# Ledger of designs, part 322: peptides against a protein of PDB entry 3S8F

Target 1, 157 residues: chain A of PDB entry 3S8F
Amino acid sequence: VLTLFVAVPSLMTAFTVAASLEFAGRLRGGRGLFGWIRALPWDNPAFVAPVLGLLGFIPGGAGGIVNASFTLDYVVHNTAWVPGHFHLQVASLVTLTAMGSLYWLLPNLTGKPISDAQRRLGLAVVWLWFLGMMIMAVGLHWAGLLNVPRRAYIAQV
Target 2, 166 residues: chain B of PDB entry 3S8F
Amino acid sequence: DEHKAHKAILAYEKGWLAFSLAMLFVFIALIAYTLATHTAGVIPAGKLERVDPTTVRQEGPWADPAQAVVQTGPNQYTVYVLAFAFGYQPNPIEVPQGAEIVFKITSPDVIHGFHVEGTNINVEVLPGEVSTVRYTFKRPGEYRIICNQYCGLGHQNMFGTIVVKE

## One batch from the design tools (peptide; made by RFdiffusion4, then SolubleMPNN)

Design b2_p29_5_s4 (from b2_p29_5, 17 letters changed)
Fold by OpenDDE base, seed 4:
Structure b2_p29_5_s4 (fold): chain B 157 residues (1-157), chain C 166 residues (1-166), chain A 29 residues (1-29)
Amino acid sequence: as target 1 above (157 residues)
Amino acid sequence: as target 2 above (166 residues)
Amino acid sequence: SLKDLALLVYEASVAMLLSILPGVALALA
C-alpha cells in the first residue's frame, strides 16, 4: 500500500525532533546517554506539553502503520483500536501541542509572565492530561484487540 | 550559527537512526505476534464484485429473504445478506453448524458495517459492492450482527442475528 | 489582547488551510 510511504517522512521528522531535543539537552549541560533528558526544561509547561504529545505520538504512529496495513487492518478495523489510535494522535499530540502553545503565547500576548503558581498548575494539567490519554488509549487498543466494535454502545466482551 | 546547529543535530540523528533499526525489529516482532494471535494466520482475499444498489431489492439473489440461504454443495452454503437502514435481511440468518458459509453482503442505501460477535467477521458494506466473507460456525447458538459504521439516526439500533443450528 | 489572539487564531487557521489545499486538490482529482 502506497499509503505506508507516508511513514518515511514521519519517521524522519520524529528522529530530527529527537535529535534536536538531545542537542538542546546537551547544550543545557546534560551528559551521558540519558543525562541530556534530565537537562531539558521540564519545569516549563510550554515545553513539557508538546514533548508529552510527541511521546504519545510514537505508539500512535506505530498504530497508524498497523491501521494502514491491509492484513493488520482486518484485525483492528472498526474496533475500539481505531479510536485508541486517533486519540493518541489528535487528543494527545495535537491537543497537548496546542496547550503548550498557549503557555508560550499568552504571556507574549499579555506582556505578563506566568506566575509560579500558574506554571505549576500548567504542569499539573499537562501531565494529568497525558496520563489520562495514555490510560484511555491503552484501554481502547486492548479492547480493540478483544474485538470490541467502535460506533456501538454494546459489545460481547 | 544556524548551519552549525543543524550540523550538530545531524550527528545525533545517526544515533537515533541506529536506534530506529533496533526498534524496527521490535515492531516486526509485534506485528508477527498480532497476526499469530488474532488472525490465526488467515489473510483475507477476495474479488471485487459489483451490484446495482437501486435494483438489488427488486431482482437478483438479495431480492427475496426467503431464498437468501442457498445450498451450493454438501455442507456448503451461500447467504445473500442485505444491510440496510436500519437492519439486516434475512433476519435471522439460519445456517447449519459446521457448514462452510459464504456471506455475500451488500447495501441498497448507505454504507453499513457487518460485525458478527464471537467471530472474526467484520466488514464494511458499501452500496454497489459485494462483500464476501467465508466462515464456518463451530458452535451452535445465536450470533449478533452489529453495524459498526455510522449510517444514520437509527444506527445504534441496527442489529441482526445469525442462528446456527445443530 | 483579545484582538491579538483573534488575529493569531485567524492567521494560524489560514496557514493550516493553505497548507492542506494542495493535498485536497490532489485527493479530489
Scores: peptide ipSAE 0.000, ipTM 0.703, DockQ to the pose 0.016
Fold by OpenDDE base, seed 1:
Structure b2_p29_5_s4 (fold): chain B 157 residues (1-157), chain C 166 residues (1-166), chain A 29 residues (1-29)
Amino acid sequence: as target 1 above (157 residues)
Amino acid sequence: as target 2 above (166 residues)
Amino acid sequence: SLKDLALLVYEASVAMLLSILPGVALALA
């Protein structure tokens, strides 16, 4: 039970970030329950990338609670479930945040704005990355629940 | 204007708090689902048991593979399994169908895995510690034991077999 | 056993609730 208290700061952070996005969207003219989402700068890969990372981090965080549970860890430990968790936490959030940071950093350092073509390419990259990561993560979690072992070249299924 | 702004902020905060509480119940439901589908048939022991990995091969219940399967009661057995680089002993492990089997697994060398295909038996085996897993095999046949923890160059080929007899 | 399963579910649920409540309390303070 004490281990799960670690989730408290993470959850607080997650929802405060979400609130920040809401405020930003409303400042940009978004109204209503969901209108603020549409008002966010979805045409900017520097914004889209880390946000997609955050979205991937949500199910990963939920999985973290499972992995930290004594009873549930017995079920998922050293199965394909664990790599699935890693890819959501690291390969989605961290990686996409790094990608997004690059889209901000390079124009800032060079003093040159990115071209429209570069912007569109960047959007394609981060969305495709996110899609691929979600597919793989779902597959790995599913395989883990089917008791596919980690670090083995063969499995029952 | 300030008053209106404060009200708006409070509304947003309340909304997100409500959402967080809702998600809490979603997570609980998911946990319940996972438990309901994957925890049946295996009961891990909570007692910490220690053993000296340097002597476990020479003396004690793990020393002789021929005596590894011990009947402890009617239709109850304890199996002392040694996971080592790179295999398991005894191999095969022979147990009767329908019997309650208590696996006591340890390692003389490095950390290994003990994953039994077709079951939810899946534990890490640490030198100096005894992993205890209780399971009843309902179906006869062969069950493969897989090492799912990297243990060296031969890790990928480290397998064992449990033979469940009628 | 079914009893064991029920206990596991209970334990997990309680742990989850206890982990979240302090955060909620902090947010409301």
Scores: peptide ipSAE 0.000, ipTM 0.713, DockQ to the pose 0.071
Fold by OpenDDE base, seed 5:
Structure b2_p29_5_s4 (fold): chain B 157 residues (1-157), chain C 166 residues (1-166), chain A 29 residues (1-29)
Amino acid sequence: as target 1 above (157 residues)
Amino acid sequence: as target 2 above (166 residues)
Amino acid sequence: SLKDLALLVYEASVAMLLSILPGVALALA
């Protein structure tokens, strides 16, 4: 019940954020159904990181509803599915948002902008992190559906 | 201009709401597909049953491991299982192939897991409550029981065995 | 079984709908 309740404001927030991103992209010259996406500042790791986190959070949020469902929980509970969900929510959204915040915070604290090399490295880091998290998450969710147990060092499959 | 931005956001929200709603159903479909193709199945919910964890070892159907397997019908058995720190009783659990087995599992101490490999049996066992799981073993052999809920220092070594005989 | 799967899908759908409908209602208010 609590999870489902939290899902409501989360979805509302997601809608608002998405709308804001679309508006921002259109202000930056993007047009059409998807053209606004390309117009967003993908060259800034402080932007890219939290956005990738949000993207990972979407399936994680859906998984949260699954985990809170009475019947579906019988399938996934205490399997590798659960840590897969956690890593999408924490290691994706929270962690990437934290990373992104650092790319904003450090230049402001030092009073100096990051170099182009640092910027490119930052982009590489957050994209690689996202990729790794997605691979792990898919694997864990899949393993969970195959009844690989949580909190056990061995499994039949 | 915050006011203009607000108006623009509202203008796009309708579309994003529709998109989000559609995506929810897409996720449901994907989950359904993965469950149908990759899962061992679903465990039906049982009725709530209570027991006193402080006396469950001394009296009642869980007290004697030798009497834990009870035939309740021509091809039906009830197995009273205790999950404790750190093991299961009876161990092994011996049941016939093809019979409907009703596991009634409880704990005298702390919360444990009851995960039977090769099956869809996977439940938490709470002291004071009886977990009920119904299953029919179609294949003979040994099935390992794994504790998948941390229960103390010996958690990682807490295993049991179900022996299904022809 | 197919029946179990259908029930799972049904309950998941209901849960998701219940989680989103209040948000939709607020958006339309």
Scores: peptide ipSAE 0.000, ipTM 0.671, DockQ to the pose 0.076
Fold by OpenDDE base, seed 3:
Structure b2_p29_5_s4 (fold): chain B 157 residues (1-157), chain C 166 residues (1-166), chain A 29 residues (1-29)
Amino acid sequence: as target 1 above (157 residues)
Amino acid sequence: as target 2 above (166 residues)
Amino acid sequence: SLKDLALLVYEASVAMLLSILPGVALALA
């Protein structure tokens, strides 16, 4: 049995989502190889949040392959690498998607649109969250490669 | 218009599929690099071995901590280690520098971790199963053993020591 | 070991290729 078959549907989904984003960006007037990215609605926190989550999920997904690999797992297992991976997957993608969902859902449920100030605040929140998460994730992965254990308050390094 | 839209979507999908194929080689290269730069210095010395966790404290090679370190050759030792709530036995573990050490680690109660600082020894210890790790300490001194698998209220204080003597 | 590495590379390669083949088939249809 090929263990990494678990990655097949995930990879298919990831690139399908990317294709959908490109299509959407081009429909909004984006042109060229990267122009469609600029055309996406970056002024909407309900859009920005899950997209940032996806960006964090990319290295996390690569880490998932590492964690699922018998040989490589021997290196990273029960080190700070693992919580670094989880923070990218859960605290980045899942959390940011939830945040983005709220920015859309609550105004629609209440019938009251968010103010411009609330929109700007939302953008600040999700970008700062993403920045902090990336810093922490890089640190945890780095520490893991230096053999810092997880579930311990002390480390040699 | 519908036909045009479908063609556009297909073009984007084709592009991303091509990108996916290209990334295959990148990912393989990254995996190879990681394996080359981060190697395990711990070698499994045996096949799957099972023990009865309910009797491991009373009989067998783990029962007496004074008999835990067994010389199996001129420069070779086997150390029978128990990881339990909340500590290690024996503690400290005393071994000579430069000797090949085979750790035989098991648990009488719950799952624990066996992470030795300053080394790449890092294994989980399951009740009913013997974890086998081979390692040679090149430097004398003290090496701290850390439990990196949650095992209860005293988990954070579960430490051991390996003393490597000249 | 080299055997482990070879097996890992093989599995990864097969998984990645299989992940895109359905899409390629659809794109070529």
Scores: peptide ipSAE 0.000, ipTM 0.714, DockQ to the pose 0.075

Design b2_p29_6_s1 (from b2_p29_6, 13 letters changed)
Fold by OpenDDE base, seed 5:
Structure b2_p29_6_s1 (fold): chain B 157 residues (1-157), chain C 166 residues (1-166), chain A 29 residues (1-29)
Amino acid sequence: as target 1 above (157 residues)
Amino acid sequence: as target 2 above (166 residues)
Amino acid sequence: SLADQTAENLLRATAVAEAWLARFKEKYL
């Protein structure tokens, strides 16, 4: 009940954020249906990190609804599916948002901008983190669908 | 200028909100479709049945592992299984191939899992409650029971075996 | 050092990703 309750406002919030991104992109000169995406500051790890977190949160959110469904939960409950869901929500969205926050916060607190090398390194970190998380999440979800148990060091498959 | 910006924001918000609502219905429809098309693999929950976890080892159908497998009809059996720290009783569970097996599973101590590899049997076992699962083993052999709910220091070693005989 | 090697590897990965993104943008955005 709680999951379904929060699903609606969360979904609305997600698309509101998307609206804000579209607006920001258009303000930055982006035009057309998708041109505004290109105009977003993809060179800033403080921006990229939370956005990647949001992208990872989409399948995680869908999985949350699945987990909240009695019938569907029976299929996935206490399988590797569940850790997959958790890692998308916590290790993707929350962690990447925290990382992004640091990329913004530290330069602003110290008054010292990050170097170009640090910026590029930051981008590499968040993208690699996202990629790794997606690989792991897909693997865990797939394993879960194959009935690999949660909290077990061995499995049939 | 500020008014113009606000107007623009509102326009985008309205569009995305409309989209969000549409997507909500799409997701609901997809879930409904999934439920409608994938019902064959679902083991329905049985009626709520309670048991005293403090006495389940001493009296009742779970008390004697040698009498845990009860034939209830032609090609139909009930198996009374205890999940405990840290194992299953009886172990092994011996059942015939092709028979309808009703597992009655409970715990005398803490919450455990009952996950049978190679099957869709996957339930949590709560002290004081009886989990009922119906299954027919079509293939003979050994099926491992795995505890997939943390139950203590020996959790990782908590295994059982179902032996399906020809 | 390991730190330096890691940094270099990450920077290389960044460059590859940037190149890929640039191509993607040209084609689809």
Scores: peptide ipSAE 0.022, ipTM 0.692, DockQ to the pose 0.026
Fold by OpenDDE base, seed 4:
Structure b2_p29_6_s1 (fold): chain B 157 residues (1-157), chain C 166 residues (1-166), chain A 29 residues (1-29)
Amino acid sequence: as target 1 above (157 residues)
Amino acid sequence: as target 2 above (166 residues)
Amino acid sequence: SLADQTAENLLRATAVAEAWLARFKEKYL
């Protein structure tokens, strides 16, 4: 039960980031309940990458609650579910954040902005990465629920 | 500007905080629902039991594979299983259909997995610790045991079989 | 190089996707 309380600071962090995004979107002219989302700089891979990482982190965090539950963990422990979880957390959030940081950091370190071609390529890379990772993660979670074992090359199902 | 921004951010934070709390309750409700609908299949874990992994092969209930299956009552059995590098003992494990089986599993060497396909039996096996799992096989046949915890070069080939007899 | 070809392919795919989205918006939005 105490382990589940770790979700509280995580949710606080999540809503703080979301609040910052909403504020930024509204400053950029976004209006309405969801119009601020469209106003965010979706043309910048340095922005898009970490945001996509955050989106992947949401289902990953929900899965974390499941994994931390004693009774529910009995169902998913050492199945493909677990790799599905940490691929959302590490290979999506952390990796995409690193990618986004790179797209911001390199231009600043070199003093040269990225070209339009590099920008478009960056957008393609991070969106394709996100899509592929979501497909992989959903597949792993689904396989885990079907009791496909972790760290095995064969399964009954 | 900073003060105005702070007030604006605070307002948004309050909204998102409310949303996050609402979502928390939704998640709790979903967990409660899942538990209510799926807990009937949860295998009870036994109490913490310790054993000396250095002597478990020489003495005690795990020492003789021929004596590993012990009838403890009418239609009740205890099976003493060793998970080792790289296999299971006894192999095969033969048990009757419909009998209540208490598996007592330990390891003489490293950490292994004990995942029985077609069942919800899935436990880690630690040297020095006895894992206790209770299960009743309703269907006769062969059930494969898979090691789902990496244990060395032969990990991928570490399999066992439970044979459930009519 | 393979890297260059991959980059080119991704850029082409992006352009196609953008064109498709533009047509979709025009037709349905």
Scores: peptide ipSAE 0.013, ipTM 0.710, DockQ to the pose 0.022
Fold by OpenDDE base, seed 1:
Structure b2_p29_6_s1 (fold): chain B 157 residues (1-157), chain C 166 residues (1-166), chain A 29 residues (1-29)
Amino acid sequence: as target 1 above (157 residues)
Amino acid sequence: as target 2 above (166 residues)
Amino acid sequence: SLADQTAENLLRATAVAEAWLARFKEKYL
């Protein structure tokens, strides 16, 4: 149980980002308990991408706690559960953050703003990526709980 | 005012920090609940047992596949299994239905996996260490052993079989 | 090119999604 306290720094980091989002939303005119969310720049792929990454990181982080548990790791280790976990952590958060960074970085490096078409395409890319990752991650976690082995082309189920 | 802004930021941070801590306790509670309600079939970790991987094929309980299955008591057996590139020994492993089986698994070469389909047997097999798993097969039949740890070019074809006899 | 075709397909998909969202907002919001 004490090992689970390793999650504290990660949670603190994640929720510090959430606090920053709330502050930003309120600065943009959002009001109320949740109104600040709507006020965030959802039309900007540079913003949407890392936020979607964070959303994917939430269940991934919960899974991380499971994986760090000695007794629960016995159930999930070397099953499809593990790929499901790191796809949320790496292929969602890290990758989407990289995508978001790209949408910010390229215009700044080139001095050319992105076109509206590029913006819409960017939004489509990050949302579709997120959707695909969520479907795959749910499938992998589910398969893992059904004892589908990792690194095998065959399984009982 | 900068001071007011800082206070507001701190308030948000404190709120989210509190939420973070609350969520931590929720996760711990969920783990505790899972452990409390789903303890059936959990195999506790055994003591660390070591073996010399360079001699395990030539001497000791893993050396002869014909002597791999040892009856240790009434309806109790120990099975000495080698996981190697690329297979298992003995293969098949034959055990009686309803008997308590203690698998002692090690490797002479590289790290392998030992995943038995239809069971909760799933362990890493490290050269120089002995993995111990206790299991009772309730149903007769064939159970496939799958290597779920990458061990080389033949990893994908590394399978074994446990035959449970009536 | 394949890249161009993919981009066009994604833009079409985006347009469909946007239209759907617009209808949804109109009906339920």
Scores: peptide ipSAE 0.014, ipTM 0.726, DockQ to the pose 0.023
Fold by OpenDDE base, seed 3:
Structure b2_p29_6_s1 (fold): chain B 157 residues (1-157), chain C 166 residues (1-166), chain A 29 residues (1-29)
Amino acid sequence: as target 1 above (157 residues)
Amino acid sequence: as target 2 above (166 residues)
Amino acid sequence: SLADQTAENLLRATAVAEAWLARFKEKYL
């Protein structure tokens, strides 16, 4: 029971970030229930990367509750499910946030803005990373539910 | 106006916090629903048992692989299994089909995994602790035991076999 | 070089994605 309460601060933080995004979108002229999303700077890889990370973090967070549950953890523990969870939490959110930070940091450190080609390349990188990560994560979770063990090169299925 | 901006931010935060709490309850409800309508595959375990990993190979029920399978009833067996670097003993483990098997698993060295393919048996094996798992094999054949916890350089080759006899 | 080729491939992919987005915006936005 106490373990599940650990999820509360994480959820609060996540949705506070979402609130910040909504506010930013509305400041940029977005209107309506979802119009603020369109108004966000989707042309900036420094923005897109961490946002995609957040999107991947949502199912990962749900999985965190599963992993923290005694009875449910029995099903998924030491299966491919666990690496799937890691790839959503670390390889998606953390990694994409780091990538996004780099896209902002390098131009500022060098004093030179990125070219349009570099910007577009950055967008391609983060979107492709996200897509590949989602495919792999889904596969790992699915394999885990099929009782594929982690840290093993073979499985019954 | 900083004050207006601050109020606006707070309003959005309050909304999203409320949503956050709502989602928390949804997740709890979903877990409860899943547990109520589906099996979690939990295998009953015994009480915590301790053993000295430094002597488990020399004395006690794990010391002799030939005596590892103990019939405790007409259709009940206890199997004392050691997971070690890098294998299992006894190997193979021979048990009758349809019998209730109580696995008593421990390690003399490091933490290992005990994952039996084709079953829901999946436990970590800690030195100094006895893991207890109950299972009944309904189908005869061979079931591979896989170590799913990294235990050293030979981890990838650490396998065992359970042979279920008709 | 491998790096150059990779960059080129990603730029091509970006162009395709941009074209798709442009069409999408035209049709639905």
Scores: peptide ipSAE 0.013, ipTM 0.720, DockQ to the pose 0.024

